# Peptides against a protein of PDB entry 5OK6: the designs that were tried, part 134

Target 1, 215 residues: chain A of PDB entry 5OK6
Amino acid sequence: ELPGLDSQWRQIENGESGRERPLRAGESWFLVEKHWYKQWEAYVQGGDQDSSTFPGCINNATLFQDEINWRLKEGLVEGEDYVLLPAAAWHYLVSWYGLEHGQPPIERKVIELPNIQKVEVYPVELLLVRHNDLGKSHTVQFSHTDSIGLVLRTARERFLVEPQEDTRLWAKNSEGSLDRLYDTHITVLDAALETGQLIIMETRKKDGTWPSAQL

## One batch from the design tools (peptide; made by RFdiffusion4, then SolubleMPNN)

Design b2_p23_8_s2 (from b2_p23_8, 11 letters changed)
Fold by OpenDDE base, seed 5:
Structure b2_p23_8_s2 (fold): chain B 215 residues (1-215), chain A 23 residues (1-23)
Amino acid sequence: as target 1 above (215 residues)
Amino acid sequence: SAFAEAFQKQLEAAAERIAKLYA
């Protein structure tokens, strides 16, 4: 059953636990399509539970570019296309109104950047390949705050590299050349890696030589 | 080295193909 309209408003919009609460790194926030949210606001502010302004189920369809992978459309803007709600608020709305059948929630994490917390709506998708089998790729999402070391570990895991095998990463740059990712402690953001970028994992030969050194 | 250049070219060509498939 729906709570009172004033109660709904207080649960969702308050500055302590609702939409206006401060962002904290690691927290989950959820996207809500803007038009639905505005309809909900109008409904609860109207003061009539029987109003025709009832928003119905949350429907984020317009935010998705496809209903297969449920990828977000590019270029969505907070406050224009969607609003962000903390997990508790999101779950309240879902419990009260429901989520459109078949749609997954759009969950995103708060990341900490220098001097700012931000909900990372668009993580970086990298194409991971092995140097000796460029035809087989794994697309993996990373946070901008993830380290190159994590990218390397993830690549090793996806390609089932044994622990004793030595590996390193190359990134294909915009000019088509390969740049070594020497420092594994820098972030994806620091390395300026972008979605769709090819990352090549090179595996050291048994003789101790690197394939790239023998070219 | 000739090998490095050859490998680089091979990698570049492969990367281009992959990028096109991904796009």
Scores: peptide ipSAE 0.027, ipTM 0.604, DockQ to the pose 0.496; fails the geometry check
Fold by OpenDDE base, seed 2:
Structure b2_p23_8_s2 (fold): chain B 215 residues (1-215), chain A 23 residues (1-23)
Amino acid sequence: as target 1 above (215 residues)
Amino acid sequence: SAFAEAFQKQLEAAAERIAKLYA
């Protein structure tokens, strides 16, 4: 059952779990397509529950690039294409109006950058490969705030590298050359890694030499 | 070296194949 219109408005916009609440690192926020949200606003502000402005179920179809992997379109802008809601607010709207059949929620995390928190709408998807088998890739999503060390650990895990094996990372740059990721303490952002970028995990040989040293 | 060039070509080819999978 739908709450009263004023209650809906207060809960979503002005509540402690409302749209304007402060961002906190690690929290989940959700994207709502802007037109639907505006329709909802008009509905609840109109004061008539029986009005023709009823928004219907949440439909984020226009935000998706594809309905297979449910990737977001590139270049979406907050306030223009979508609004961000805290988890509680999102769940309320879903409970009240429903979500379009088959569509997944668009959940994103708040990240902390120097002097600012933001919802990371576009985390980085990296293509992880081994130096000796470039044809087998693992696509893994990382936050811009994740360390290169985490990328390396993740690669080791995905490729089932034994703890005693020594590994290091290379990134394919825009010129097609390989840049070594020497510092594992810097972030994905600091390393300027981008979605779709090929990351090569090199494993040290048993003789103590690196395969790349022979290149 | 010939090996470096071959490796680079393999990297490029692999990257292209991967890019096509996500296109």
Scores: peptide ipSAE 0.025, ipTM 0.612, DockQ to the pose 0.641
Fold by OpenDDE base, seed 1:
Structure b2_p23_8_s2 (fold): chain B 215 residues (1-215), chain A 23 residues (1-23)
Amino acid sequence: as target 1 above (215 residues)
Amino acid sequence: SAFAEAFQKQLEAAAERIAKLYA
């Protein structure tokens, strides 16, 4: 059952716990399609629960580029295409109105950047491969704030690299050449890695030499 | 070297696949 319209407004728009609440690193926020949200606002502001402005189920269909992987369209803009809600507010709306059948929530994390907290709507999707078999890739999502070290560890795990094996990373750049990712302490952001970028894990040979030394 | 050539070939193939995937 829907709560009172004023109660809904307070729960969702309240500055303490609602849409305007401060961002906190690590928290989950959710995207809501802008038109639906505006319809909801009109509904609750209208004061009539039986009005024709009832928004119906949340439908984020227009935010997705596909219904297979449920990836977001590129270039979506906060305030124009979607609004961001904290987890509590999102769950309230879903509880009250429902979510379109089969449609997953669009959950994103707050990340800490040097001077600001931000909901990371577009994390980086990297293609991880081994140097000796570029045909077998693992697509993995990373935060811009994740370290290159984490990327390396993730690659090692995905390719079942033994602990005693030494590995290092290369990134294919826009020019088609390979850039060595020497510093594993910098972030994905610092390394300027982008979605779709090929990351090559090189494994050191048993003789102590690197395969890339032959290039 | 044979390795370098093979690597380059694989790299090119991978690049093509990536381009198709994100086209």
Scores: peptide ipSAE 0.030, ipTM 0.618, DockQ to the pose 0.847
Fold by OpenDDE base, seed 4:
Structure b2_p23_8_s2 (fold): chain B 215 residues (1-215), chain A 23 residues (1-23)
Amino acid sequence: as target 1 above (215 residues)
Amino acid sequence: SAFAEAFQKQLEAAAERIAKLYA
């Protein structure tokens, strides 16, 4: 059963636990399509539960560019295309109104950037390949706050690299050349890695030499 | 630089496959 309209409003919009509550790193927030949310607002503010303004099931379809990977459209803007809700608020809305059948929630994490907390709506999708087989790739999402070391570890895991094998990363730059990612402690953001960027994992040879050093 | 050039050549050869996998 749906709670009272005033209760819904307080639960979702409450400044302490609702939409306006402070962001905390590591927490999950969810995207809600703006039109639906505005419709919900109108409904609960109207004071008539039988109003024609009933929002129906949550439907974020317009936020997705595909229904295969459920990737978000590029260039979505908070407050224009979607609103962000903390997990608790999202789950309340879903429990009350439902989510469109087959449609996944759009869950995102709060990340800590140098000066602010932000819900990372667009993680960086990197195309990981091995130096000796560029035709086989793994597309993996990383936070801007993830380290290059994590990218390397992830690449090693995806390509089933044995622990004793030594590996390093190269990034294809905008000029088409390769830049060595020397410092594994810097973040994806610091390295200025971008979605769609090709990252090449090089594996050291058994003789202790690097393939790249012999070219 | 030699490494970059060699890889560039490989990338060019694999460009279509990469594009298909990414898309």
Scores: peptide ipSAE 0.027, ipTM 0.644, DockQ to the pose 0.389

Design b2_p23_8_s3 (from b2_p23_8, 9 letters changed)
Fold by OpenDDE base, seed 1:
Structure b2_p23_8_s3 (fold): chain B 215 residues (1-215), chain A 23 residues (1-23)
Amino acid sequence: as target 1 above (215 residues)
Amino acid sequence: SAYAEEFQKQLEKAQEQIKKLYE
């Protein structure tokens, strides 16, 4: 059931729990297409529940690049293309108006950057490969705040590496050379890894030697 | 572009600071 228009406005725009609430690291926020949100604002500010300004169901179609993987278009801008809502506000709007059939919610996490919190709209997409089979890649999304250790564990899982096998990571740099990711405690951001970057998982040989040490 | 640009600028600044810490 739709609450009163003033109640909707207060619930969604409330500075304590609504759109303008402080960002907290690890919390989920959701993208709402800007035109829909503006239509909703006009509806609830109009004071007439029977108004022709009724926004209908949330439709984020214009934010997606594809309807297969539901990737966002590149270069979307907060306040121009979309509005960010905290989970509670998003769930209220979905409950009241619904979400377009078949569309997933666009959920993103708040991350802690040096001296600022941001909603990470575009996580880092890494291409994971094995040193002995560069033709088989797994594209995996990581937060900039995820550790290299998590990248390594994820690579091991995707390639079904046995627990007893020892592995390490290399990153292909912009010059085409390989840099060892020695410290697994640093973040993806700390390692300056970028979307589309090739990450090579090297597996130690049964003889105890590393494949790269013989090159 | 403004949010994306601001986010990218924050990432670049963070990366630059980290690079300086490891030099």
Scores: peptide ipSAE 0.015, ipTM 0.445, DockQ to the pose 0.022; fails the geometry check
Fold by OpenDDE base, seed 2:
Order: C-alpha cells, then sequence, then structure tokens
Structure b2_p23_8_s3 (fold): chain B 215 residues (1-215), chain A 23 residues (1-23)
C-alpha cells in the first residue's frame, strides 16, 4: 500500500535514511533513473494522489548499456542521469511502485578514499590472463580500493594455481608495454588500473626462473 | 627483443578478441 504523499517525501528525501544522509563506507546505495525520480518528486509534491503525475514502476532501462549483461552505460553522471538512494529508501520505492519486470536493481557500495567517501558506481573490470595462454581470460570486477594483492589472489584462484607456485602480475599499459606490479600492497587506484586493462599473471618455472627473464 | 615483440603481438591479439566479446 502506498503511504501518504507527505510521508513518502519525508521517508525518501529526509531523515536518517534519506537521500541526503551522509555516506558510510561499506553501505549499499542504489541508482534510480533521473526522469523517473523527478516524476516521483512532482507526484508527491503535487499533493494529489489521484494525479496524472503518477510515476509508475521504477524503470532504469536508459541507464543500461544492454539488457543481457545489465552493464551500466559509460559516463553516467549523478544528478543528471541518476539519483543515488540509500538501501532503505530504495527498498521503500520498490515496495511502493515496483521495479520494471526483469530489470535488476543497480546496487553500488560506498568506498573509503583519502578524505572522502564515494559511491563506487564504476568498479574496475580487469582482464586476467596467464602468461602462457593469453587467449583465455577471466573478467573480474575490483574496487578501486582493492589491493594488488587481492587481484593476484583472485587470479590465482580463477586459474587454479597451486599454493606452492609462485606468481606475479604485469599490467599492459596504454603504450602496449608491460609494467610489473611490484608492490602488492597498493590499491587498484594507486596502480592506475583501468576497466578493460589486461593483467598478466606470470608463474615461476620449476627451475626457479621467471618466463619473463627470457624476454 | 624479437621475443618481446612477439609477446606484445600476442597481447594485442588478445585485446582485440576481448573487445569483440564486449561488442
Amino acid sequence: as target 1 above (215 residues)
Amino acid sequence: SAYAEEFQKQLEKAQEQIKKLYE
């Protein structure tokens, strides 16, 4: 059942769980398409629940690049293309108006950056490969705040590397050269890794030599 | 080195194949 219009406004825009509440690291926020949200605002501010301004179900279709993988379009801007809502507010709107059939929610996490919290709308999608088989890739999403060590562990897991095998990472740069990721304690952000970037896991040979030493 | 160039070519081919997976 739809609550009163004033109650909807207060629940979504204001209060401890409203749109304008402070971001906290690790929390989930959700994207809502801007035009739908503006229609909702007009509806609840109009004071007439029987108004023709009823927004209908939430439809984020315009935010998606495709309806197969449900990837976001590139270059979306907060306040222009979408609004961010905390989980509680999102769930209220979905319960009141519904979500378009078959469309997944667009959930994102708040990350902690130096001196700022941000909703990470675009995590970094890396292409993980082995040095000896560049044709077999695993695409994996990472936060900008994830360590290179996590990328390495993830690559080892995806390629079923045995614990006793020694491995290291290389990143293909924009010039096409390979840069070694020496420091595994820095973040994906610090390493300036980008979506679509190729990350090569090199495995040490049984003789103790590295394949790249022969380059 | 010739090996580095070949490795780079293999990387470029891999990238092209990956781009096609996103198209």
Scores: peptide ipSAE 0.018, ipTM 0.553, DockQ to the pose 0.551
Fold by OpenDDE base, seed 4:
Structure b2_p23_8_s3 (fold): chain B 215 residues (1-215), chain A 23 residues (1-23)
Amino acid sequence: as target 1 above (215 residues)
Amino acid sequence: SAYAEEFQKQLEKAQEQIKKLYE
């Protein structure tokens, strides 16, 4: 059942639990398409529940570049293309208006950057490959705050590397050369890794030599 | 190094293949 219009506004826009609440690291926030949200605002501010301004179900279709993987379009801007809602507010709106059939929620996490909390709308998508089979890739999303160590562990898991096997990472840079990711304690952000970047996992040979040392 | 060149070549081929898979 739809609550009263004033109640809807207070629940969604309330500074303590609504859209304007402080960001907390690790929390989930959701994207809502801007035009739908503005239509909702107009509806609840209009004071007439039977108004022609009824927003209908939430439809984020314009935010997606594809309906297969449900990837976001590049270059979306908060406040222009979408608004961010905390999980509670999102779930209220979905319960009241519904979400377009078959469309997934756009859930994102708050990350802690050195001086700011931010909803990470665009995590880094890395192309993980093995040095000996570059044709088999795993695309994996990482937070900018994830360590290179996590990238390495994830690569090992995806490629079913045995615990006794020693591995290390290389990143293909924009110049086409390979940069070794020596420090596994730095973040994806610190390493300046970007979406679509190829990350090569090298596995040490049984003889103790690295494939890269022989070339 | 010969390694860097061969690795680069393999990497370029892989990237082309990956690009084709996403087109």
Scores: peptide ipSAE 0.021, ipTM 0.609, DockQ to the pose 0.490; fails the geometry check
Fold by OpenDDE base, seed 5:
Structure b2_p23_8_s3 (fold): chain B 215 residues (1-215), chain A 23 residues (1-23)
Amino acid sequence: as target 1 above (215 residues)
Amino acid sequence: SAYAEEFQKQLEKAQEQIKKLYE
């Protein structure tokens, strides 16, 4: 059941639990397409529940690149293309108006950067490959705050590397050369890894030599 | 998509470079 228009406004826009709520690391926030949200604002501010300004179901179609993988379009800007709502506010809107049939929610996490908390709208999608089988890749999403160690562990898991096998990572740089990721404690952000970047997992040979040493 | 095409292009280029390293 839809609450009163004033109650809707207060519940979604308030600074404690609504759109203006402070970001907290690890929390889930949701994207709402800007046009829909503005239509909702106009509806609830108009004070007439029977108004032609009724927003209908939440429709984020314009934010998606495709309706198969439900990836976001590149270059979306907060406040221009979408608004961010905390989970509670999102769930209220969904309960009141519904979500367009077949569309998934656009859930994102708050991450802690050195001096700011931010909703990570675009996690880093890395292309993981093995040095000896470049034809098989795993695309995996990572937070900018994830460690290179996590990338390595994830690569090992995806390729079913045995615990006794020694592995290390290389990143293909913009110049086309390979940079070794020596420090596994730095973050994806610190390593300046980008979406679509190729990450090569090298496995040590049984003789104790690295394949790359033959280059 | 342009993203998928660029990703594939990056992959192919990477594969070619790595192949050269192991030839």
Scores: peptide ipSAE 0.017, ipTM 0.428, DockQ to the pose 0.085

Design b2_p23_8_s4 (from b2_p23_8, 11 letters changed)
Fold by OpenDDE base, seed 5:
Structure b2_p23_8_s4 (fold): chain B 215 residues (1-215), chain A 23 residues (1-23)
Amino acid sequence: as target 1 above (215 residues)
Amino acid sequence: SSYAEEFEEQLKKAEEEIAKLYA
């Protein structure tokens, strides 16, 4: 059942629990397509529940690049293409209006950057490969705030590397050269890793030498 | 080194294959 229009507005737009609430690291926020959201705003501000301005179900179709993997289009801008809602507000809207059938919610996390909290709309997708079998990749999503150590552990797990095997990472840079990721404590952001970047896991040989020493 | 050239070639091929997977 739809609550009163004024109640809807207060639940979604308030500064404590709604759209304007402070960001907190680790919280889930959801993207809502801007046109739908503006239609909803017009509906609830119009004061007529029977108005032709009824927004219908939430439809984020225009935000997706594909309907298979449900990847977001590149270059989406907050306030222009979408609005961000905290989980509670999102769930209210979904409860009231529904979500387009088969369309997944666009859930994102708040991350802590050095000077600001931000909803990470575009986590980094890295292409993980082994140095000796570059044709077999694992695409894995990471936060910009994730450590290189996590990337390494994830690569080890995906490739079923035995605990006793020593591994290290290389990143292919934009110039086509390989940069060794020496410090595993820095973040993906600090390492300037980007979506689609190739990350090569090198495994130490049984003789104690590194394959790259032959390069 | 011949190994470096081979590695770069393999890397290029891998990137081309990956690009095809995402195209």
Scores: peptide ipSAE 0.049, ipTM 0.699, DockQ to the pose 0.548
Fold by OpenDDE base, seed 3:
Structure b2_p23_8_s4 (fold): chain B 215 residues (1-215), chain A 23 residues (1-23)
Amino acid sequence: as target 1 above (215 residues)
Amino acid sequence: SSYAEEFEEQLKKAEEEIAKLYA
């Protein structure tokens, strides 16, 4: 059952618990298509539940580039294309209006960057491969705030690397050369890793030599 | 080296496969 329009407005736009609440690292926020949200605002502000301004189900179709993997379009802008809602507010709206059939929620995490929190709308999707079998990739999403060490650990896990095996990472750059990711303490952001970038895990040989020493 | 050439070829093939995943 839909709550009263004023109650909806207070619940969603309340600065303490709603859209305007402070971002906190690690929290889930959800994208709502801007036009739908504006229609909802007009509906609840109009004070008439029988109004022709009823927004219907949440429909984020215009935010997706595909309906297979449900990837977002590139270059979406907060406040123009979408509104960010905290999990509680999102769940209220979904419970009241529904979500378009078959569409997944667009859940994103708040990340802590130097001097700012933001919702990470576009995490980095890396292509993890082994140096000796580049044809077998694992696509894995990482936060810009994730360390290269986490990327390495994730690669080791995906490729079932034994704990005693020594491994290191290379990133393929735009020039087609390989950049060694020496510092595992820097972030994905600091390393300037990008979506679709090939990350090569090199495993040390049993003889103690690195395969890349032969390049 | 023959290893470098093989690696570059494999890298190219990997890129082609990746491009198909995002097409």
Scores: peptide ipSAE 0.091, ipTM 0.742, DockQ to the pose 0.681; fails the geometry check
Fold by OpenDDE base, seed 2:
Structure b2_p23_8_s4 (fold): chain B 215 residues (1-215), chain A 23 residues (1-23)
Amino acid sequence: as target 1 above (215 residues)
Amino acid sequence: SSYAEEFEEQLKKAEEEIAKLYA
């Protein structure tokens, strides 16, 4: 059952878990398509529950580029294309209005950047490959705040590298050359890694030489 | 080296596959 319109407004906009609450690192937030949200605002501000302004089910279809992988469109802007809601507010709206059938929620995490918290709407999607088989990639999402060390560990896991094998990473840059990721303690952001970027895991040979020494 | 040329060719093929994933 739908709560009173004033109660809906207070819970979503002005509550302890409302839209305007401070961001906290590690929290989940959800995207809501802007047009639907504006219809909801008009409905609850109108004061008439029988109004023709009833928003219906939440439908984020316009935010997706595909309905197979449910990837977001590139270049979406907060406040223009979508609004961000904390998990509690999102769950209230879904419970009241429903979500379009078959459509997944768009959940994102708050990350800590230097001097700011931000909802990471676009995590970095990297293409992980081995130096000896560049045609077999694993696409993996990383936070901008994840370390290069985590990328390396993830690559080792995906390619089933034995613990005793020594490995290192290279990033393919925009010029088509390979930049070695020497420092594994820097972040994906610090390394300026981008979505769709090829990351090459090199495995040390049994003779103690690196394959790249032959390039 | 022949290895460098082969590696560059493999990189090019990987780029083509990446382009298909985002097309």
Scores: peptide ipSAE 0.077, ipTM 0.726, DockQ to the pose 0.797; fails the geometry check
Fold by OpenDDE base, seed 1:
Structure b2_p23_8_s4 (fold): chain B 215 residues (1-215), chain A 23 residues (1-23)
Amino acid sequence: as target 1 above (215 residues)
Amino acid sequence: SSYAEEFEEQLKKAEEEIAKLYA
């Protein structure tokens, strides 16, 4: 059952638990298409539950590039294209109005950057490959705050690398050259890794030599 | 080296396949 319009407004917009609440690292937030949200605002502020301004079910279709992988369009801007809601507020709206049939929620995580918390709307999608089989890629999403060490561990896991095998990473740069990712303690952000970037995992040979030393 | 050329060619093919995944 839909709560009263004033109650809806307070639950979604209140500064303690609503849209304006402080961001906390690791929390989930959800994107809501801006036009729908504005329609909802107009509805609840209008004071008439029977108003023709009823927003209907949440529909984020305009935010998606595709309905297969449910990737977001590039270049979406907070406050212009979408509104960010904390999980509680999102779940309230979904319970009250529903979500468009078959459409997944757009869940994102709060990350901690130097001196700021931000909802990471666009995590980094990396293409992981092995040096000896470049035709088999694994696309994996990483946070900008994830370490290169995590990227390496993830690559090892995806390629079923045995614990005793020694591995290292290379990134293909925009010039087409390979940059060695030496420091595994820096973040994806610090390494300036970008979505669609090819990351090559090199495995050390049994003779103790690296394949790249023969290049 | 023949290995470097083969690696670059494989890399190029991988990129072409990747580009098709995002096209």
Scores: peptide ipSAE 0.061, ipTM 0.709, DockQ to the pose 0.666

